# Peptides against a protein of PDB entry 3HUF: the designs that were tried, part 3

Target 1, 320 residues: chain A of PDB entry 3HUF
Amino acid sequence: MWIIEAEGDILKGKSRILFPGTYIVGRNVSDDSSHIQVISKSISKRHARFTILTPSEKDYFTGGPCEFEVKDLDTKFGTKVNEKVVGQNGDSYKEKDLKIQLGKCPFTINAYWRSMCIQFDNPEMLSQWASNLNLLGIPTGLRDSDATTHFVMNRQAGSSITVGTMYAFLKKTVIIDDSYLQYLSTVKESVIEDASLMPDALECFKNIIKNNDQFPSSPEDCINSLEGFSCAMLNTSSESHHLLELLGLRISTFMSLGDIDKELISKTDFVVLNNAVYDSEKISFPEGIFCLTIEQLWKIIIERNSRELISKEIERLKYA

## One batch from the design tools (peptide; aimed at target 1 I43 K104)

Design b2_p22_2 (made by RFdiffusion4)
Pose (drawn by RFdiffusion4):
Structure b2_p22_2 (pose): chain A 301 residues (1-255, 262-274, 288-320), chain P 22 residues (1-22)
Amino acid sequence: MWIIEAEGDILKGKSRILFPGTYIVGRNVSDDSSHIQVISKSISKRHARFTILTPSEKDYFTGGPCEFEVKDLDTKFGTKVNEKVVGQNGDSYKEKDLKIQLGKCPFTINAYWRSMCIQFDNPEMLSQWASNLNLLGIPTGLRDSDATTHFVMNRQAGSSITVGTMYAFLKKTVIIDDSYLQYLSTVKESVIEDASLMPDALECFKNIIKNNDQFPSSPEDCINSLEGFSCAMLNTSSESHHLLELLGLRISTFMKELISKTDFVVLNGIFCLTIEQLWKIIIERNSRELISKEIERLKYA
Amino acid sequence: EEEEEEEEEEEEEEEEKLEEEP
């Protein structure tokens, strides 16, 4: 999401989260959902228009910002963005850091993008919530992405968690649920400061894993719990390979050395396991000679 | 007390910069 703040007291010492839409910025305007007051001698009463475009699907994967556009409103002293004068017809920016000078104001409005891309575990959940989050400047998607910061698990309806959830937990993604999304549906009309929505997501995550037999205490105890073991799988996607790597496994991808060297086969007279079955063991027992002894029992037998 | 004085000097410098604005 986009945030603005400034040195001096030109934004009254406050920061602000800017959502997709348009803002009029100037000396004689009141701070509301569509105006930003910036007080300085050289800033025109109505000085600049900031237009933030809604996110594209590609930004969910790249982590790129919503397009930020600035128009100078025929002002006395002009507008610059990163030291470039804003021409008529305005300019658009896809960089993550923007220094915006209004008139001859010695203090710049500093706009910066904070990473926030939300992965859903369920297509019906994505369709229900995507437009809401996109209007806040938050890209969403279903497939794996390296720019994902949060993962929305399905309602844990007293049942096992999905591989997408296990993977998000291991790569240290913040796991959230419907209750946090309901909070996000509250905030479009609001004028709130930098980092206003982020800590609630961490609180939601910390509460989810508490008293939960689908999760251990931390991603740290799960990572490299199966070191010294090896495995094999058919056409491993880079995500499943990375998931198994995070468990400390050695992996051999296939399309007498696939059998005796390899301790077990991970799926989607050889011994086979699903990742869902492997997760049950990855939690269960205690030590390295216990939590990896039940897996060593399933191999010999 | 020393921290309050440093904050007041910083506020004064910022006000001076805004007063010298052309």

Design b2_p22_2_s1 (made by RFdiffusion4, then SolubleMPNN; from b2_p22_2, 9 letters changed)
Fold by OpenDDE base, seed 4:
Structure b2_p22_2_s1 (fold): chain B 320 residues (1-320), chain A 22 residues (1-22)
Amino acid sequence: as target 1 above (320 residues)
Amino acid sequence: KEEEEKKKKKKEEEKKKLEEEP
C-alpha cells in the first residue's frame, strides 16, 4: 500500500494510507477519501492531483507499487517528484519511494510503498475478495510468488491443512483468514487520518496457529528437521518440492511410479506422493520402500520426535 | 539591524507572493 508522511507537520504529523483513487492535494481542501490537506502557506489552494492505479498482475509477482500519477494543477511554482519537475500532462511513477515537493514548500511529502501481496489457496476465495483488495492497492493471486507477504488458508472443516498452507507457514508468510479480510475491507474510512490504525495481520496469524493443532509452534521447529534423509517425489507442484527442500530433504524427482527402480530405492528413505496417486496406485507401490502423502509427512514433522518417527517407519518397511 | 529588517521584509514579501498562488 502507499503511505504518505511529511516533514515539518505539513500533514499534521500524521501518516496516511493512499488507496487506489484520485486525490486533490492542496492547502484549501478538507481531508477525505479524495482530498489531502497540506498545511503550508507556500502551497496552492489546489496544488496537485495524485492518482493511484489498482495493482497489475505483474505487481503480484514483483511486489512492485501501484502506479502513482502526479499532476500539477497549473501552480505558479509547479510540483517536483524526486527533484524532477512534473511534466505539463502529469507523470507516472513506479519507484517505491517518492519525494514530492509542492511549489516552494521547504518540506517534502514522502510517499513510500509498503509491500502487501495476498496469495489465496482457493480460487473461490480469490474470486470473492480480489476486487475489494485491489481497491485497497493490494495485489492478489493463487500462484506462489516471492513477493507474497500474506496467505489466505483454505478453511475446510475437518480437513488437514493444504500443501499451500504448509509451505506458506514454513516460508514465514503471514497466514490470515476471512475475518482479517473482512476487517481490511472496513478500514478505508478509519485509516485516512492515521496509517497506524491498519490492522496487524500478525495477531490474526497468532490466533490461527494457537487454535489449530495442525501447526507446529514455529516454522523453525520444522525447517531442516529432516536433514540427512532422502526422498523421491512424484508431484507436479513446485510448492510441494519447495516444502520438502525446507524440511532439509535430499529430493529425487520421478514422473511415474514405474521409474522407481532398485537403484532409486537403495538411495531413497521414502517416497512422497499426492493424495490422488497414493489412493489410486496403493496396489502398485514398490516393495521395500515407505510411501506416504505430504499430509501424512506433515503429521509426522509437527511431532517433537519427527526424526525418530520417520526412522522407525523406514526401518519397518526396508526389513518387511 | 537594517540588514536584518531588509531580510525580514524580503521574507514577508516572498511569503505574501506565496499566499497569492491560485
Scores: peptide ipSAE 0.040, ipTM 0.522, DockQ to the pose 0.118
OpenDDE base, seeds 1, 2, 3, 5: peptide ipSAE 0.028, 0.034, 0.031, 0.027; ipTM 0.586, 0.597, 0.549, 0.511

Design b2_p22_3 (made by RFdiffusion4)
Pose (drawn by RFdiffusion4):
Structure b2_p22_3 (pose): chain A 301 residues (1-255, 262-274, 288-320), chain P 22 residues (1-22)
Amino acid sequence: MWIIEAEGDILKGKSRILFPGTYIVGRNVSDDSSHIQVISKSISKRHARFTILTPSEKDYFTGGPCEFEVKDLDTKFGTKVNEKVVGQNGDSYKEKDLKIQLGKCPFTINAYWRSMCIQFDNPEMLSQWASNLNLLGIPTGLRDSDATTHFVMNRQAGSSITVGTMYAFLKKTVIIDDSYLQYLSTVKESVIEDASLMPDALECFKNIIKNNDQFPSSPEDCINSLEGFSCAMLNTSSESHHLLELLGLRISTFMKELISKTDFVVLNGIFCLTIEQLWKIIIERNSRELISKEIERLKYA
Amino acid sequence: EEEEEEEEEEEEEAEEEEEEEI
């Protein structure tokens, strides 16, 4: 999401989260959902228009910002963005840091992008919530992405968690649920400061894993719990390979050395396991000679 | 109190710089 703040007291010492849409910025304008007051002698009463475009699907994967546009409103002293004078017809920016000078104001409005891309575990969930989050400047998607910062698990309806959830937990993504999304549906009309929505997501995550037999205490105890073991799988996607790597496994991808060297086969007279079955063991017992002894029992037998 | 004086000096200097640039 986009945030602005400034040195001096030109934004009254406050920061602000800017959602997709249009803002009028100027000396004689009141701070509301569509106006930003910036007080300085050289800033025109209505000085600049900031237009933030809604996100594209590609940004969910790249982590790129919503397009930020600035128009100078035929002002007395002009507008610059990163030291470039804003021409008529305005300019658009896809960088993550913007220094915006209004008139001859010695203090710049500093706009910066904070990473936030939300992965859903369920297509019906994505369709229900995507438009809401996109209007806040939050890219969403279903497939794996390296720019994902949060993951929405399905309602844990007294049932096992999905591989997408296990993977998000291991790669240290923040796991959230419907209750946090309901909070996000509150905030479009609001004028709130930098980092206003982020801590609640961490609180939601910390509460989810408490008293939950689908999760251990931390991603740290799960990571490298199966070191010294090896495995094999058919056409492993880079995501499943990375998931198994995070467990400390040695992996051999296939399309007398696939059988005796390899301790077990991970799926989607050889011994086979699903990742869902492997997760049950990855939690269960205690030590390295216990939590990896139940897996060593399933191999010999 | 010393921090409030430094903030007031910085405001004065910023106003002078903005008047010179105008």

Design b2_p22_8_s4 (made by RFdiffusion4, then SolubleMPNN; its pose is not in this set)
Fold by OpenDDE base, seed 1:
Structure b2_p22_8_s4 (fold): chain B 320 residues (1-320), chain A 22 residues (1-22)
Amino acid sequence: as target 1 above (320 residues)
Amino acid sequence: MEKEELEKKIEEEEKAVKEYEE
């Protein structure tokens, strides 16, 4: 989201969130959802138009800002952005930091981009929320992104957390739920005069973790907890691979159980399977190797003695 | 921003506004 602040009293000492939309900026406008009052002698009654675009698909992957358009409203003293005079037709900016000078105002309006990118685990939830979140200037998507700041956990009572949720937790993404999304949706209706009034996602996250026994106390409890172990991974998602890497595992990827020979068994501590393969191939598991699902591995990894638990299971099957 | 720089910018704004009103 875009946030504007300024030195002195020109913005009344407030930090304001700007959502996608159009804003008239000037001395003789009233602060509302489409107007920003700025008071200085050289500022025109209606001085500039700010237009913030909705996020692009590219912005979800890059964490880049919504495009910020500035147009001078044919003022005597003009408008500058980053010390450059705004062109007659207006200019568009993709920089994360904008210094906006209205006329000869001694104080500069500082616009800065606060990155928020929300990943969804469920396509149905994405379809439900994407439009509203995009109207807040929040990029949304399903695919993993290095720009992802938040991850939407689907509240299914009594269901195990998904691999996506596990991975989001380990990569220190703020996990949120539908309650937080509902709260975000209400924020747009108010003129946020103070950007500090933005809903704290960390409170939602803390509540999710506290109330769900499927989460460890921190990502640090799990990261590299299986360092020194090796696994073979079959028919798993990219998120599954990244999850296993964050556990500190040495990973070998295979296409089928038939690729697991005696040499590989001698070098591999356990095999990680998806649920479908695990359930269908239980009878055909290679002898002398511990096979488990990612969900079964997660149940072990969240325990404080995860290394001991894994070691015991490996030993049990090597001698079976 | 330094106080002296701010004072200068205020004076420059006031001067420019005055020159435009004349």
Scores: peptide ipSAE 0.395, ipTM 0.899, DockQ to the pose 0.941
OpenDDE base, seeds 2, 3, 4, 5: peptide ipSAE 0.391, 0.394, 0.393, 0.393; ipTM 0.897, 0.899, 0.897, 0.898; seed 5 fails the geometry check

## One batch from the design tools (peptide; aimed at target 1 K76)

Design b2_p23_4_s2 (made by RFdiffusion4, then SolubleMPNN; its pose is not in this set)
Fold by OpenDDE base, seed 4:
Structure b2_p23_4_s2 (fold): chain B 320 residues (1-320), chain A 23 residues (1-23)
Amino acid sequence: as target 1 above (320 residues)
Amino acid sequence: KEKEKEEEKKKKEEEKKLEEENK
């Protein structure tokens, strides 16, 4: 989201979130959802127009800012952004930091981008929330992104956590739920005067982890926990691959179960399968190798003695 | 901290001059 602050008292010492929308900036406007009062006699009554665009799909993958448009409102001394005079038709900015100078005012408005990028595990939840979140200037998507700051866990009662949730946890992404999204949707008015009133997702995350026994106490308990082991997996899921990498596994990829030859078996401690392949292919599993799902692996990983448990299971199946 | 205060003071003095010039 865009946050503005200013030098001196020209923004009354407050920080403000700028959601997607249009703002008239000037000395003789009243602070509301469409106006930003700036307290300086050196600033015009109506000085500039700020326009924040909704996030693009590219912004989801890059963690880049919503486009920030600045237009001068035919003022005597103009408007500058990053020491450059704003053009007559306005200029658009994609920099994460904007130093905005209104006329000759020696105090600048500093706009900075605070990255918030929400990944959804479920397309239905994305469809439900994306519009509202985009209107907050929050990029949203389904695919894994290095720019992801938050992950929406799909809470199905009595189901195992998804691979996406497991990976988000190990990546140290802030896991959130629908309750946080609902709360976030209510803050538009309250954060106009004070950007610090933005709800803390970390409390939501702590509560999710604390109340779900499918999570370890920390990502650090699982990261590199299987260092020294080797696995093979189907080349079907990037998230699954990255998850296994974060566990410290040496990973071999294959396209089909038929590609699992004696050589691969000799070098591999276990095979990781998705649920569909595991259930359909149980009869055709290669002899002499331990096959498990990611969910079954996760159940081992969350245990304190995960290395001992997996070693015992590998040994058991080599001699079966 | 002292440099920031001095810079802020200088900016306040500059703003006052600009306010006087625009009267």
Scores: peptide ipSAE 0.172, ipTM 0.791, DockQ to the pose 0.046
OpenDDE base, seeds 1, 2, 3, 5: peptide ipSAE 0.154, 0.158, 0.163, 0.164; ipTM 0.782, 0.785, 0.787, 0.788

Design b2_p23_5 (made by RFdiffusion4)
Pose (drawn by RFdiffusion4):
Structure b2_p23_5 (pose): chain A 301 residues (1-255, 262-274, 288-320), chain P 23 residues (1-23)
Amino acid sequence: MWIIEAEGDILKGKSRILFPGTYIVGRNVSDDSSHIQVISKSISKRHARFTILTPSEKDYFTGGPCEFEVKDLDTKFGTKVNEKVVGQNGDSYKEKDLKIQLGKCPFTINAYWRSMCIQFDNPEMLSQWASNLNLLGIPTGLRDSDATTHFVMNRQAGSSITVGTMYAFLKKTVIIDDSYLQYLSTVKESVIEDASLMPDALECFKNIIKNNDQFPSSPEDCINSLEGFSCAMLNTSSESHHLLELLGLRISTFMKELISKTDFVVLNGIFCLTIEQLWKIIIERNSRELISKEIERLKYA
Amino acid sequence: EEEEEEEEEEEEEEEEREEILKE
């Protein structure tokens, strides 16, 4: 999401999260959901218009920011963005850091993008919540993305967690649920500062894994728990390969050396396991000679 | 006199604006 703050006291020492939509910025304007007051001698009463476009699907995958546009409102002393004078018809920016000078004000309004892309585990969940989050400047999606910062697991209806959840836990993504989304549905009309929504997501994550037999204590204890082992799978997607890599496994992808060298076969007279079955063992027992002894029992037998 | 002073101020502000837009 986009955030602005400034040096000096021109924004009253406060920062602000800007959602998609339009803002009028000026000396004689009151701070509300659509106006930003910036006090300095050289800033016109109504000085600039900031327009932030809603996110595209591509931004969920690239981590790119919502398009940020600035128009100078025919002012006495002009508007610059990253030292470039804003012409008539305005300019649009897709960089993540913007220094915006209004008039001759010695202090710049500094806009920066904080990464936040939310992956859903369920298509019906994505369809229900996507428009809400997009209006906040938060890209969403279902498929794996390297720009995902948060993952929404389904209601853990007293049942096993999905592979998408296991994978998000291992790659150190923050896992959230419906209750955090309900909090996000509160905030569009609000004037709130930088990092206002992020800590609640971490609190939600820390609470989710507490007293939960689908999770261990941390991603750190799960990572490299099967080192020394090896495995094989059919047309492994780079995500499942990365998931198995994070468990410390050696992997051989196939389309007498696929059988005796390889301890087990991971699926979607050889011995086979699902990742869902592998997760049950990855949690269960204690040590490296115990949590990887149940897996060593399933191989010999 | 007051109107002449206001017109001279408007002409100076327009010239400064045109110089800023030429940058």

Design b2_p23_5_s1 (made by RFdiffusion4, then SolubleMPNN; from b2_p23_5, 12 letters changed)
Fold by OpenDDE base, seed 3:
Structure b2_p23_5_s1 (fold): chain B 320 residues (1-320), chain A 23 residues (1-23)
Amino acid sequence: as target 1 above (320 residues)
Amino acid sequence: KKKEEEEKKKKEEEELRKKILSL
């Protein structure tokens, strides 16, 4: 989201969130959803127009800002952004930091991009929330992104956490739920005057983790917890691969269970399967190797003695 | 006492194993 603050008291000492939309900036406007009052005699009554676009799909993958357009409203001394005079037709900015000078005002408005990109685990939740979040200047998507800051966990009561949720957790993404999204949807008016009134997603995350026994206390408890072990997996899911890498596993990929030969078994401690393959192929598992699902593996890694548990299971099957 | 604690620990680990693999 875009946040503005200013030097001196020209914004009354407050930070403000700018959601996608159009704002008239000037000395003689009242703060509301479409106006930004600036307190200086050097600023015109109506000085500039700020227009913030909704997030693009690219912004979800890059964590880039919503496009910020600045237009001078035919003022005597113009408007500058990053020491450059704004053109007559207005200019657009994709920089994360904008120093906006209104006329001869000695104090600048500082606009900065606070990155927030929300990944959804399922398309239904994305479909429900994307429009509202985009109107808050929050990029949204389904796919993994290095720009992802937040991950929406679907609250299915009694279901195991998904691989996406596991991976998001290990990536140190702030896991949020529908309650946080609902709260975000209500704050739009309250945060106009004070950006500090944004809901704390980290507190929501802490509460989710605390109340769900399917999570370790921290990502650090699981990251590299299986260092030194080797696994094989089907070359199907990039998220699953990245999850296993974050556990510190050496990973071999195969195309079918039939490709698991004696050589692979000799170099591999266990095989990780998806639920569908695990359930369908239980009868045809290669002899002498431990096969498990990602969800089973996750249940092991949450345990304090995860390495001992895995080692014992590997030993049981290698000597059977 | 030490043997009983080791047997108890082994039993708890086996119960956990069954719980994990029964998915």
Scores: peptide ipSAE 0.155, ipTM 0.713, DockQ to the pose 0.004
OpenDDE base, seeds 1, 2, 4, 5: peptide ipSAE 0.142, 0.154, 0.144, 0.150; ipTM 0.706, 0.709, 0.708, 0.704

Design b2_p23_5_s2 (made by RFdiffusion4, then SolubleMPNN; from b2_p23_5, 11 letters changed)
Fold by OpenDDE base, seed 3:
Structure b2_p23_5_s2 (fold): chain B 320 residues (1-320), chain A 23 residues (1-23)
Amino acid sequence: as target 1 above (320 residues)
Amino acid sequence: EKKEEEEKKKKEEEELRKKILSL
């Protein structure tokens, strides 16, 4: 989201969130959803127009800002952004930091991009929330992104956490739920005057983790917890691969269970399968190797003695 | 006492194993 603050008291000492939309900036406007009052005699009554676009799909993958357009409203001394005079037709900015000078005002408005990109685990939740979140200047998507800051966990009561949720957790993404999204949808008016009134997603995350026994206390408890072990997996899911890498596993990929030869078995401690393959092929598993699902693996890694548990299971099957 | 504690620990680990693999 875009946040503005200013030097001196020209914004009354407050930070403000700018959601996608158009704002008239000037000395003689009242703060509301479409106006930003600036307190200086050097600023015109109506000085500039700020227009913030909704997030693009690219912004979800890059964590880039919503496009910020600045237009001078034919003022005597113009408007500058990053020491450059704004053109007559207005200019657009994709920089994360904008120093906006209104006329001869000695104090600048500082606009900065606070990155927030929300990944959804399922398309239904994305479909429900994307429009509202985009109107808050929050990029949204389904796919993994290095720009992802938040991950929406689907609250299916009694279901195991998904691979996406596991991976999001290990990536140190802030896991949130529908309750946080609902709260975000209500804050639009309250945060206009004070950006500090944004809901704390980290507190929501802490509460999710605390109340769900499927999570370890921290990502650090699981990251590299399986260092020194080797696994094989089907070359199917990039998220699953990255999850296993974060566990510190050496990963070999195969195309079918039939490709698991004696050589692979000799170099591999266990095989990781998806649920569908595990259930369908359980009768045809290669002899002498431990096969498990990612969900089974996750249940092991959240235990304090995860390495001992895995070692014992590997030993049982290698000597059977 | 120490043998009983080791047997108890082994039993708890086996119960956990069954719980994990029964998915």
Scores: peptide ipSAE 0.169, ipTM 0.717, DockQ to the pose 0.004
OpenDDE base, seeds 1, 2, 4, 5: peptide ipSAE 0.145, 0.160, 0.156, 0.151; ipTM 0.706, 0.711, 0.714, 0.703

Design b2_p23_5_s3 (made by RFdiffusion4, then SolubleMPNN; from b2_p23_5, 11 letters changed)
Fold by OpenDDE base, seed 3:
Structure b2_p23_5_s3 (fold): chain B 320 residues (1-320), chain A 23 residues (1-23)
Amino acid sequence: as target 1 above (320 residues)
Amino acid sequence: KKKEEEEKKKKEEEELRKEILSL
């Protein structure tokens, strides 16, 4: 989201969130959803127009800012952004930091981009929330992104956490739920005057972890917890692969269970399967190798003695 | 006492293993 603050008291000492939309900036406007009052005699009554676009799909993958347009409203001394005079037709900015000078005001408005990109685990929740979140200047998507800052966990009561949730957790993404999204959707008016009134996603995340026994206390408890072990997996899911890498596993990929030969078995401690393959192929598992699902693996890795548990199971099957 | 604690721990690990593999 875009946040503005200013030097001196020209914004009354407050930070403000700028959601996608159009704002008239000037000395003689009242703060509301479409106006930004600036307190200086050097600023015109109506000085500039700020227009913030909704997030692009690219912004979800890059963590880039919503496009920020600045237009001078035919003022005597113009408007500058990053020491450059704004053109007559207005200019657009994709920089994360904007120093906006209104006329001869000695104090600048500083606009900065606070990156927030929300990944959804399922398309249904994305469909429900994307429009509202985009109107807050929050990029949204389904796919993993290095720009992802938040991950929406689907609250299915009594279900295991998904691979997406596991991976998001290990990536140190802030896991949030529908309750946070609901709250975030209601704050639009309250945060106009004070950006500090944004709901604390980190507190929501802490509460999710604390109240769900499927999470370890921290990602650090699981990251590299299986260092030195080797696994094999089907070359199907990038998220699953990345999850296993974060556990410190050496990963071999195969195309079918039939490709699991004696050589692979000799170099592999266990095989990780998806639920569908695990359930369908239980009868045809290669002899002498431990096969498990990612969900079964996750239940092991959240235990304090995860390495000991895995070692015992590997040994049990190697000598069977 | 130490043997009983080790047997208890082994039993808890075996119960956990059964739970994990029953998924």
Scores: peptide ipSAE 0.104, ipTM 0.637, DockQ to the pose 0.004
OpenDDE base, seeds 1, 2, 4, 5: peptide ipSAE 0.025, 0.034, 0.051, 0.033; ipTM 0.472, 0.565, 0.596, 0.572

Design b2_p23_5_s4 (made by RFdiffusion4, then SolubleMPNN; from b2_p23_5, 13 letters changed)
Fold by OpenDDE base, seed 4:
Structure b2_p23_5_s4 (fold): chain B 320 residues (1-320), chain A 23 residues (1-23)
Amino acid sequence: as target 1 above (320 residues)
Amino acid sequence: DKEKKEKEKKEKEEKLRKEILSL
């Protein structure tokens, strides 16, 4: 989200969130959803127009800011952004930090980008929320992204957490739910004057983890917990691969169960399969190897004795 | 107290093993 602040009390000592939309900035406007009052005798009654665009798909993957347009409203002394005079038709900015000087005002408006990118675990929830979140200047998507800051877990009652949720947890993404998204959608008016009123996603995350026995107490309990073990996996999911890497596993990839030869078995402690392959092929698993799903593996790794549990199953099947 | 904790640990391990093998 874009946040503005300023020195010299020209913004009344408050920070403000700027959502996608158009703002008239000046001395003689009243603060509302489309106006920013700036308190200085050196500023025109109506001085500039700020226009913030909705996020692009690229912004979801990069964590880049919503495009920020500035236009001077034919003022005597113009408008500057990052010490450069704004052009007659206005200019657009993609920098994360903007120093906006209105006329001869000795104090600048500082605009800074606070990255928030929300990944969804399912397309239905994305379809429901994407429009509203984009109107808050929040990029949204389904695919994993290095820019992802928040993850919306799929709440299926009585089901295990998804691989996406497991991975989001281990990579220290803030897991949120529909209740947080609903609250976030309602704060649009309250945060106009005070950006500090932004809801605490970390508190939502703590509550989710505390109330769900499928999560370990911390990501650190699971990160590298399986260091020294070797697994093989079907090369179908990047998230699954990254999850296993975060567990400290040495990973071999295969394209089919037929590629699991004696050589692979000799260097592999266990095979990780997706549910569909596990269910279809359980009758035809290679002899002498422990096969399990990611969900079964997750149930092991959340236990305090995960290494002992895995070792016992490996030994049982190697000597059977 | 140690024997009870070790028994509870084994019961959890056996339950987990049964859940993994029954899937």
Scores: peptide ipSAE 0.027, ipTM 0.530, DockQ to the pose 0.004
OpenDDE base, seeds 1, 2, 3, 5: peptide ipSAE 0.000, 0.027, 0.000, 0.000; ipTM 0.250, 0.517, 0.316, 0.253; seed 1 fails the geometry check

